# Ledger of designs, part 222: peptides against a protein of PDB entry 4AID

Target 1, 242 residues: chain A of PDB entry 4AID
Amino acid sequence: FDIKRKTIEWGGKTLVLETGRIARQADGAVLATMGETVVLATAVFAKSQKPGQDFFPLTVNYQEKTFAAGKIPGGFFKREGRPSEKETLVSRLIDRPIRPLFVKGFKNEVQVVVTVLQHDLENDPDILGMVAASAALCLSGAPFMGPIGAARVGWVDGAYVLNPTLDEMKESKMDLVVAGTADAVMMVESEIQELSEEIVLGGVNFAHQQMQAVIDAIIDLAEHAAKEPFAFEPEDTDAIKA

## One batch from the design tools (peptide; made by RFdiffusion4, then SolubleMPNN)

Design b2_p30_5_s4 (from b2_p30_5, 11 letters changed)
Fold by OpenDDE base, seed 3:
Structure b2_p30_5_s4 (fold): chain B 242 residues (1-242), chain A 30 residues (1-30)
Amino acid sequence: as target 1 above (242 residues)
Amino acid sequence: AKYKLLEVPEELIEKWKKEVEEKIKELVEK
C-alpha cells in the first residue's frame, strides 16, 4: 500500500489525514483522526453526465456506524436504513460549504460518504467529517475548487476555544461552526447566548485563522496523493451571450 | 504536479462576505 499521511497539531490535539490504506475503489478516500475520534470520508464521481441532467447531483451522507454507536451519544437507537436527526443535520452541514465549490457546469453525479468509525467522547466527528470530506474531494480529481477548512469555536470563561470538547461546550456561551476557503469564510452556523457582535465576529475571524493549518495540510496531502485531474472544461457562459 | 488548486471566482467570495456579515447580525439580534 502506498500510504500518505499528514499530521498537524491543531487546537492542542493531533489531527491526522491518511490516504491509501482503505476504500481504494473510491476516487478519493481519507481516514481522518482527531484525538481518538476517527472518520472515513469517501468521494466518488461519475465520469459522464446522465442524459437530460439539468442540476448538479451532489449527495452527501454522514453516518455513524452501529459498531461505534456504543461510544456515540444517542447511537444505541439507530433504526437500520433511516438517518438520525443528527446524521441528517451533519450531512447538510458538510454539503453546504462543498456544493458551491464545484466548477460551474459540472453535472456528473458526486457522492460523498462520511462514516464515523470511532468516537472518543471528547471530539465531535462533525468538524472532522467536514475536513475529511474536503480532503477526499481534493484527492479525487473532481473539478472541486477546495479545499475547505472547518472549525468550531466556543466562548468559555471570556476566551475563544478552538474545537471545544463536548464537556467544555456545556459551559460555552457560543457554539460557532465556521467553514471557508483559504481566502474567505463561506458558512457560519451558530447557537449564541447573549453575546455582542464584536465577540461573534471575533469568533468567526479566529475560526478562519485557525483553519488555515488544516487547509495547508489538505493541500500538502493532495500534492503527494491526488489523482490526475478529471478533464472537464467549464461552460463558457460568456460565449453564449456573444 | 498532479494536483492544481482551482481559483474561486471573486464574485463568490464577495457574495459569501455579505452573507456572513448578515448572518452575524441575525445571530446577535436574537
Scores: peptide ipSAE 0.550, ipTM 0.923, DockQ to the pose 0.753
Fold by OpenDDE base, seed 4:
Structure b2_p30_5_s4 (fold): chain B 242 residues (1-242), chain A 30 residues (1-30)
Amino acid sequence: as target 1 above (242 residues)
Amino acid sequence: AKYKLLEVPEELIEKWKKEVEEKIKELVEK
């Protein structure tokens, strides 16, 4: 096994990004761990466009497997079937920052699957899933202008907290999820309790600063483990309709 | 390195900056 691993300290926790052990059939695959929460992200893309494809066919699926679901807060042993509300929301949360980072004109089918393998009841797999999906895409060779980083920011006792635990979140006046590239924040989702614009803006900036270490870790992993970039030349015709 | 960082177009960056600023305003006005 040619296993590549990047480990960083992130918000007082160890983040591990690993590739090469599992899901080798994917274009990119990353096992991401924070605490004892573990997710597998896989990225697969078609090597050709379907005839008549008029839109970019990206599918992002976040899944909490039944064996993990019984250990996930608010998770029930799901029978195989429809995604839960949480799975649907987190799938969208991962999709939103990823979708605009594909090179314009790329209309090959892309499937990102994030699977929660383990949950420690402290670290939410959503942020970890965003990071893992970003890393898997960077490893895949797809024409992806990532990586993205992601962070959750809490506001506890008048201070920002990076990736608060589920218990710390009960005392938090803010649930701020931020995603961005190295250069810019591109997504903000938040639930806030009567906070000033200054505090929220400060939280976004804090998140963007803290995600740089994750972005750098993904780049380092990709430099060592990425597949050959897919040869994609956008047709000149897609440039003229801008 | 096999991996090549692709440049994000500046027009997207400027778009996102505006969207994020608007989003923050919307969050605090609720």
Scores: peptide ipSAE 0.547, ipTM 0.922, DockQ to the pose 0.799
Fold by OpenDDE base, seed 1:
Structure b2_p30_5_s4 (fold): chain B 242 residues (1-242), chain A 30 residues (1-30)
Amino acid sequence: as target 1 above (242 residues)
Amino acid sequence: AKYKLLEVPEELIEKWKKEVEEKIKELVEK
């Protein structure tokens, strides 16, 4: 197997992005690891548009499998076949930043599946899932204007903490999830305990700075392992204004 | 083939900057 791997230190943790071993039938597939939390992201896209397709048909599905759920807090009651509240929320967290990054006019079906394979009870797989999904899309050859990076920022003892552990989050006055491209932040979700605009803005900026290493790692992985770009030319909107 | 990084239209970037600024204001007013 032609296995490509990128490893970086990120927030005092080792982030590993791997492709080529698993899910080779997908257009893109990435195993992402942080600590002992492991996710598999797969991206599949249709090579043609359905007749009469009027919207961009993106589906994002985040799943925590039962074999991982035996270690996942609150995973004890996963009814087969229905997404948990967490799975639904994380699916949306992944969907929101990637959806606007598809080239305008691309209406081929895209499916992103993120599966939690292992959970260490310290590192939440949501951020890792966002990163893995971004990487899988970049590898796929789909007309995706990524990568996106993502980060969680805590506020603990008057300092920003990158991707706080589940235990550190108990002491955090902020749960700030940020996603963005290299150039811009595009998504902010947060739960905040009475913090100033300055602290929150600083947290967003901190997240955006810290995600650059992840974005660069995805680009590096893609340069070595991406499929040929899908031949998609956006309809020349400039030709209609002439 | 080399991975082709696609550029995000500036219009989207400006939109996001505004949306993020509005979101931050909403977060601190609660």
Scores: peptide ipSAE 0.546, ipTM 0.922, DockQ to the pose 0.773
Fold by OpenDDE base, seed 2:
Structure b2_p30_5_s4 (fold): chain B 242 residues (1-242), chain A 30 residues (1-30)
Amino acid sequence: as target 1 above (242 residues)
Amino acid sequence: AKYKLLEVPEELIEKWKKEVEEKIKELVEK
């Protein structure tokens, strides 16, 4: 097994991105760890477009396995087969920043699956899932203009907190989730309690600054472990409007 | 290197900047 691993310190926690051990049949596969929370992201893409495909067929599936779910707060025994509300929301949270980063005209089927393998009850797997999905896509060879980074920002005792624990979030006046590329923020989702525009804007900027280390870590991993880029030529869509 | 970083079109970056600015305003007005 040719295992590649990148480890960084991120917000006072160790982030580990690993490839080459698990899900080797996928185009990209990343095992991501923060604290004792562990997720597996896999990316698979079709090597041809289906006849008559008119839209980009991206599917993102975030799932929390039953053995992890027994520890997850509010993780009642999921009836087999239907996503929970959390799984649906996190699947969308991962989908939103990655969807616009596929090269225009790419209409091959893409499937991203993020599986929570372990949960430490401190580190939420959503941010880790976003990071892992980004990394898996960068490793896959798909025409993906990533990586994205992601961060959660809290506001606790008049300070920004990067990726607050579930306990720190109880004291937080902000739940700010940010995703972006190296150059730009592209997604902001937040729940805020009586905070100024200055604090919220500062939180977005803080998140974007803090995610650079993650973006760099994904690039470093990809340089060592990525598959050959899929040969894709974008259709010159400007020629049809003449 | 096998990995090739693809550049995001500036048009998308400009779009996202506007969307994020609008989103921040909406968050603070609530």
Scores: peptide ipSAE 0.548, ipTM 0.923, DockQ to the pose 0.799

Design b2_p30_6_s1 (from b2_p30_6, 22 letters changed)
Fold by OpenDDE base, seed 2:
Structure b2_p30_6_s1 (fold): chain B 242 residues (1-242), chain A 30 residues (1-30)
Amino acid sequence: as target 1 above (242 residues)
Amino acid sequence: DERRAQFKELRAKAREQRARLAAELAALAA
């Protein structure tokens, strides 16, 4: 197996991005680890557009498998088949920043699947899932103009905390999830308890700064493991308005 | 070759944006 791995220290934790061991049949596949939380992201895309396809058919599916559920807080009997509220929310959280980064006019089916394999009860798999999905897309050859990074920011004892633990989050006055590229913030999701706009804006800037190490790590991995770009030229849709 | 060039450009942009954000944060803290 040609296994490529990138390891960085990120917020006092080890982030590992690995490809080449699992899900080799996907266009891109990344095993991501932070602490002892582990996710698998896979990206698959169709090599042709369906006849009559009028929209971009991107699907994102975040899932927490039953074998990981024994380590997931609130892992009540997940009946097979219906996503939980958490799985639905995180699927949307991953979709939001990646959808606008596909080349305009690309209407081939794209499927991103993020599977939680292990949870350490400290590191939330949502941020890790966003990072892994970004990495898998960058490896796939799809016309994705990423990478994105992601970060959670807390406010604990009058300071910003990068990717607070689940225990630190109980004391946090802020749950701020940010996703972005090197150039821009693409998505903000926030729950805030009576903080000034200045602290919140500072949190967004802090998140965007801190996620750059992740963006660089994805780029490093992709330089060594990415498939050749899929040959896609957008149809000149501007020519039909004459 | 084109993909390596794209990633090299992305790294350059990422470094430039880090420098800009660091300068903006330093200006807000002053």
Scores: peptide ipSAE 0.025, ipTM 0.606, DockQ to the pose 0.809
Fold by OpenDDE base, seed 5:
Structure b2_p30_6_s1 (fold): chain B 242 residues (1-242), chain A 30 residues (1-30)
Amino acid sequence: as target 1 above (242 residues)
Amino acid sequence: DERRAQFKELRAKAREQRARLAAELAALAA
C-alpha cells in the first residue's frame, strides 16, 4: 500500500493526517488522528453534471458510528437512520466553510462523509472532522480552492486555549469555532459567557493564526498524494482572472 | 509539475498571510 502520512504538533497534541490505507475507492480519503480521537473523511464527486442541474449539489454527512459508542458520550442512544442533533450541527459546521470554495459553475454532485472511528473523551471529533474533510477534498482532484483549517478556542484562566479538552471546556468562558483559508476567515461560530468584544476578536485572530499549521500540513500531504485535477472549465472564463 | 506549482504557490500565500497577521497583531499590541 502506498501510505502517505503527515504528522505535526498542534496545540500540544499530535495531529496525524494519513491517506492510502482505507477507502481507496473514494476520490479523496483521509484518516485523521488527534490524541486518540480518530475520524475518516471521504470525498466523492461525479464526473459529469446531471441534465438540468441548477444548483451545486454538495452533501456533507458527519456520523458517529455505534461501534465507537463505548467511547462516545451518548453513543448508546443513537438510533440508526436519522442524524442526531450533534451530527446535524457538525455536518453544517463542515459544510459552511467548504461550500463557497468550489469553482463557480461546478454543479457535479459532491459527497463528503466524515465518520468518527474512535473518541478519546478529550478531543472533540468536530474540529478533526473539519480538518479531515478539507484534506480529503484537496486530495480528490475536485475543483476545490481550499484547504481550509479549523480551530476551537477556549478562554480559561484569562488565556486563550487552542482546542481545549472536554474537561477544559467545562471551565471555559468561550466556545469559539473558526474555519478559514490562508487568506481569510470563512466561518465563525461562538458561545460566549460575559467576555468583551476585544477578547472575542482576539480569539478569532488566534484561531486563524493557529490553523495555518494545519493548512500547511494539508498542502504538504496533497503535494505528495493528491490526484490530478479534474478537467473542469467553468463557463465564465472571467472568474479565473480575478 | 503543474499541481506541484499550485501547492508551492499556496504555501507562498500562506507564509505571506502569516507574516501579515503577525504584523497586524504586533501593531495592535503597540
Scores: peptide ipSAE 0.023, ipTM 0.578, DockQ to the pose 0.581
Fold by OpenDDE base, seed 4:
Order: structure tokens, then sequence, then C-alpha cells
Structure b2_p30_6_s1 (fold): chain B 242 residues (1-242), chain A 30 residues (1-30)
């Protein structure tokens, strides 16, 4: 087995990105770990476009499996066969920053699946899932112009906190999720309690700065483990509608 | 080779972005 692993210290925690051990049948697969929270991201893409396909068919599914649900806050109330509210929200959080980064005119089916395998009750799988999905896409050979990084920022005791624990988040005046590339912020989602716009903007900048270590880690992993780029040229017909 | 060049460029951009953001934050703290 050719297992590639990247480990970094990130916000005082060890982030591990691993490929080659599991889900080898996917185009890209990444096992990501932070603390004792573990997620598997898989990326699969069709090698041809469906006849008459007029839109980009990207599907992102974040799933907290029932075997992990007994350790997931609110997981005990999951009905089998329907996404929870959290699973739906996190699927959208992952979708939003990645969708714009596919090459224009690419209309092959793409499926990203993020599965929570373990939860430590400290590190939320959502940020880890965003990172893992980005890494899996970068490894896949799909025409994805990532990586993205992601970070959660809290505001605790008058300071920014990178990826606060679930307990630290109870004292946080900010829940700020940011995703972006090396060059740009792609997505912001925020819940804020009585903070100035200046503090919030500073939080976005802090997140974007702190996620660069993750972007570099994904790049390093991809340099050693990415599949050959899928040979895709946009059809000239999509250039005429610009 | 092309894929390695792409990732090398992305890593260079990531380093530049970090340097810029660090300078901006230092200027705000001054």
Amino acid sequence: as target 1 above (242 residues)
Amino acid sequence: DERRAQFKELRAKAREQRARLAAELAALAA
C-alpha cells in the first residue's frame, strides 16, 4: 500500500491528512484527523458528460454515520435515511467554496462524500470535512482549481481563537467559518454576538491567514499523491455564451 | 511535470499571501 501522510500543527492541534489506506476505488480519498475526530472524504467524477447535460452536476454529502452518532452532539435523534439539519448545513458549507473552483464548462458528474468516522466531542467534524473534501478533490485529477482551506474563528476573552473546541465555543462571542484559496476568501458563514464589524473583518483575515498552513499541507500531499489531471478541454460552444 | 509546476506555483502564492497578511496585521497593531 502506498500511504502518503501529511502532519502539521494547526491551532495547537495535530492535523493529519492521509491517503492510500482506504477508499482506493475513489478518484480521490483522504482520511483527515484532528484530535480524535476523524473524517473520510471521497471524490468521484464521471469520465464523460451525460448527453444533454446543461448544468454542472456536483453533489456534496456530509454524513455522520450512526456508529459515530452515539458520540455526536444531537446524534441520538437522527432518523435513519434522512440527512439531519447539521448534515444538510455542513454539506452546503462544503459545496459553496468548492463549486466555483471547477473549470468552466466541466459538466461531468462529481460526487464528494464526507463521512464522520469518529468524534472526540471537542473538534467539530465540519471544518475537518471541508479540509478533507478539498484534499480529496486535489488528489482526484478532476479539473478543480483548489485547494481550499477552512477555519473556524471564535472570539474568547478579547482574542481570536482558531478552531475553538465545543466547550470554548460556549464562551465565544463569534462563530465564524471561513473557506478560501491562497488568493481569496470564497465563503463566510457567521453567527456574531454584539461584536464590531472591525472585529468580524479581522476574524475573516485571521481565518484566511491561519488556513494557509492547511492549503500548504494539501498542496504537499497532492504533489506526492495526486492522480494525473483528467484530460478536459471545454467545448468551444461554452465560450460563445460569455 | 505540469502538475508539479502548478502545485509549486500554488505554494508560492500561499507563501506570498501569508507574508502580505502578516504585514497587514503588523501594520494594524502598530
Scores: peptide ipSAE 0.048, ipTM 0.628, DockQ to the pose 0.841
Fold by OpenDDE base, seed 1:
Structure b2_p30_6_s1 (fold): chain B 242 residues (1-242), chain A 30 residues (1-30)
Amino acid sequence: as target 1 above (242 residues)
Amino acid sequence: DERRAQFKELRAKAREQRARLAAELAALAA
């Protein structure tokens, strides 16, 4: 087994990105760990476009499986087969920053699946899932112009906190999720309690700065483990604007 | 080889942007 691993310290926690152990049949697969929270991201893409496909068919599914339910808060009430509200929201959080980064004109089916394998009750698997999905896409050979990084920012005791624990979040006046590339912020989602716009903007900048270490880690992993790029030439749609 | 070159370029861009962001943040803290 050719297992490739990248480990970084990130927000006072060890982030591990691993490929080659699980889901080797996927185009890209990453096992990501932060603390004792573990997610598996898989990326699969069709090697041809469906006839008459007019939109980009990206599907993102975040799943907190019932086998992890004994370690996931509220897991005992997860009905089999229907995504929870959380799973639906996190699937959208992953989709939003990823979707714009595919090469224009690519209309092959892409499926990203993020599965929570373990939850430590401290580290929310959503940010880890975003990172893992980004890494899996970078490894896949799909025409994805990532990586993205992601970060959660809290505001606790008058300071920014990177990826606050679930317990620290109870004391946080901000739940700010940011995703972006090296060059740009791609997505912001925020819940704030009576904070100034200046503090929120500072939080976005803080998140974007802190996610660069993750972007670098994904690039490092991809340099050693990425599949060859899928041979895709975008139809020169710029010739239609002339 | 081409894929490694692409990721090397992405890393260079990421490092440049990180340096720029660090400078912008340092200028805001000054």
Scores: peptide ipSAE 0.026, ipTM 0.609, DockQ to the pose 0.649

Design b2_p30_6_s2 (from b2_p30_6, 17 letters changed)
Fold by OpenDDE base, seed 1:
Structure b2_p30_6_s2 (fold): chain B 242 residues (1-242), chain A 30 residues (1-30)
Amino acid sequence: as target 1 above (242 residues)
Amino acid sequence: MERKEQYRELRRKAEEQRKKLEEELEKLKE
């Protein structure tokens, strides 16, 4: 099989993006690893619009599988069939920055599934899942105007920390998750303890800078491994309603 | 647009944006 891999050092950790080994039936599929945390992102899109489809039917599903639960905090209590609060939250974190990047007028069904396969108890799968979903979409041929990058920023001992470990986060005065393109910040979620607006804005800028290496890595992977773009021309009428 | 051209253009934009961000951060350190 033609396996393509991109490896970068990112925040003092090895990030690996791999395609071509797993989930080859998907339009895009990426196995992403950071430290020993491993996620599989798959992107599938319909090749036609359903009759009467009036909205963009994007579904994002983040899942932490029970086989990984032995290494996932709280994973032992996962009931089969209902998303946990974390799974619901992370699904939204992935959805928010990617949804606006689809070509306007595209109303074919799109399904993004992120599955946690392994957790190292240091690297949170949420950031890795966002990166993997972005990469899978870029590989798919869907009319997605990504990639997005993502980063978590902590504030520890008066400094920004890129993708703090779960243990470093206990000492952090900031949990700042940022997603964006090369050109723009698309999403910010933050929990902050008594920090100035200046420090928070600096954290957003730091995140946006640090995610560029990930964006570059996704582009590089896509140049080598993406499918041909799906032939989609938006109807002229949908362009005028902007 | 051919696939190769699309991703080349994305790379160019990413590189230009990185350069701007680096220049902005250098100015903030001064």
Scores: peptide ipSAE 0.095, ipTM 0.666, DockQ to the pose 0.592
Fold by OpenDDE base, seed 4:
Structure b2_p30_6_s2 (fold): chain B 242 residues (1-242), chain A 30 residues (1-30)
Amino acid sequence: as target 1 above (242 residues)
Amino acid sequence: MERKEQYRELRRKAEEQRKKLEEELEKLKE
């Protein structure tokens, strides 16, 4: 099997991005690991547009399957067949920054699925899922103008903390999730306890700086493992509405 | 543009942006 792997040290943890072992039937597939938390991201896209398709049909599904749920805090009561509140929220966190990065006029169905395979009880799989989804899209050949990086920033003992553990987050006055490209912040989601706007803005900048290592890692993996770009010519009709 | 060239250009931009952010963060500490 031609397995390609990129490993970086990131926020005092080892981030591993791997492709070529699992889900080979997908257009892109990435196994991402941070600590002992493991996620599989798959990207699949249709090779043609459906007749009468008027919008871009992107679906993002984050899933914490029952086999991992025994190690996920609060996971014991996931009814089979409905996404949990967390799964719904994380699916949106992944969707928001990636959706605007598809080439305009591309209306082929795109499905991104992030599956939590293992949880270490320290590293939340949401950030890892965002990174893995970005990497899977970059590998797929879809007309995706990524990569995106992502980071969580905490505020603990008067300092920024990159990707705080679940235990460190209990002491954090900030839960700041940032996603972006090399050039721009694409998404901010924040829960803040009595912090100044200056500290929050500094947290966004810190996140954007720290995610560059992840962006570089995805680029490096894609340079070696990405499929050929899908030949897509946007129909001239959608270019006129700019 | 070949995909390899696209990713090389993305890497260059990422490195430039990182350097700029580092310089901005240093100025905020002064």
Scores: peptide ipSAE 0.080, ipTM 0.642, DockQ to the pose 0.823
Fold by OpenDDE base, seed 5:
Structure b2_p30_6_s2 (fold): chain B 242 residues (1-242), chain A 30 residues (1-30)
Amino acid sequence: as target 1 above (242 residues)
Amino acid sequence: MERKEQYRELRRKAEEQRKKLEEELEKLKE
């Protein structure tokens, strides 16, 4: 097995990105670990477009396995077959920043699946899932113009906190999730309690700065483990309307 | 373009952007 691993210190925690051990049948697969929270992201894409495909068929599916969910206080037994509200929200949270980064005219089916394998009850799998999905896409060979990084920012005791624990978040006046590339912020989602716009903007900038280490880690992993780029030539018809 | 060249260029851009952002954040603290 050719296992490639990148490890960084990130917000006082060890982030590990690993490929080559699990889900080798996927185009890209990344096992990501932060603390004792573990996620598997897989990216699979069709090698041809369906006839008459008029939109980009990207599907993102974030899933927390029942054994991880059963440790969450108030986690009712997920009836097999429907995503929870959290799974639906996190699936959208991952989709939003990655969808715009595919090459225009690429209309092959793309499936990103993020599975929570372990939850430590301190580190939320959502940010880790975003990072893992980005890494899996970069490894896949799909025409994805990533990587993205992601970060959660809290405001605790008058300071920004990178990826606060679930307990630290109870004391936080801000729940700010940011995703972006090296060059741009792609997505902001925020819940704010009585904070100035200046503090919130500073939080976005802080998040974008802190995610660069993750972007660099994904690039380093991809330099060593990415598949060859899929040969995709956009049909001339979409180039004439730009 | 080989995959390695694409990611080397992404790394270069990421490093340049990080440096720029660090410089901007330092100016906001002054």
Scores: peptide ipSAE 0.040, ipTM 0.598, DockQ to the pose 0.661
Fold by OpenDDE base, seed 2:
Structure b2_p30_6_s2 (fold): chain B 242 residues (1-242), chain A 30 residues (1-30)
Amino acid sequence: as target 1 above (242 residues)
Amino acid sequence: MERKEQYRELRRKAEEQRKKLEEELEKLKE
C-alpha cells in the first residue's frame, strides 16, 4: 500500500497527516493525529451534476464515534441518528471556510465527513478536523482552491497560546478559532473575556501566521499523494458573477 | 495549469505571505 505521511512540529505538538491506509474508496482521505487525538477526514464528490441542480450541494458532517465518546467528558451514549450540538457547530466551522473556495459554477454533490477516532482529552478534535478536511479535499481532485489552515488561539498569562489544551483553555481569556488560506483569513469565531480589540486582532494575526506551517504540510502531502484534478470548466455565465 | 504548477504556486504564495508577516511582526517589535 502506498502510504504517504507528513509530520510537522506545530505549537510544541507533533501534527501527522497520513493518506493511503484507510478509506481508499473516497476521492480524498486523511488520517490526522495531534497528540493522541485522531481524526479521519474523507472527501467524496459526484462526477456529474444532478439535473436541475441550482445551488452548490456541499455537505459537511463532523461526528464523534461512540467508542471515542467513552473517553470524552460528557460524552453521553449518543443515541444513533441525530448530531449533537457540538457536532453541528463543528460541522459549520469546517463548512464556512471551505465553501467559498470551490470554483464558482461547480454544483456537483460534495460530501466531507470528519470522524473522531480517538480523543486524548487535551487536544480538541475540531481544529484537527478542519485541517484534515482541508487536506482530504486537496487530495480528492475536486475543484477546491485550498488548502485552508486552522488554529485555535488562547490568551494565558498575558501571551498567545497556539492550540491550547482543554486544561489550558480553562485559564484562557480567549477562545479564538481562525481559518484561512495562505493569502487570507476566511473565518473567525471568538469567545472573549475582558480583552482589548488590539489583543484580539493580534490573535487573528498570530493564528494566520501559525497556520502557514499546516498549509505547507498539506501542500507537501498533496504534491505526493493527491489525485489528478477533476476536469471542470465553469460556464461563462458564472465566471462573470465572480 | 498542471497540478504540480498549481501546488508550486500555492507554496510560493504561502512563502511570500509568511515572509511579509514575519517582516510586519519584526516592525511591530521595534
Scores: peptide ipSAE 0.059, ipTM 0.622, DockQ to the pose 0.738

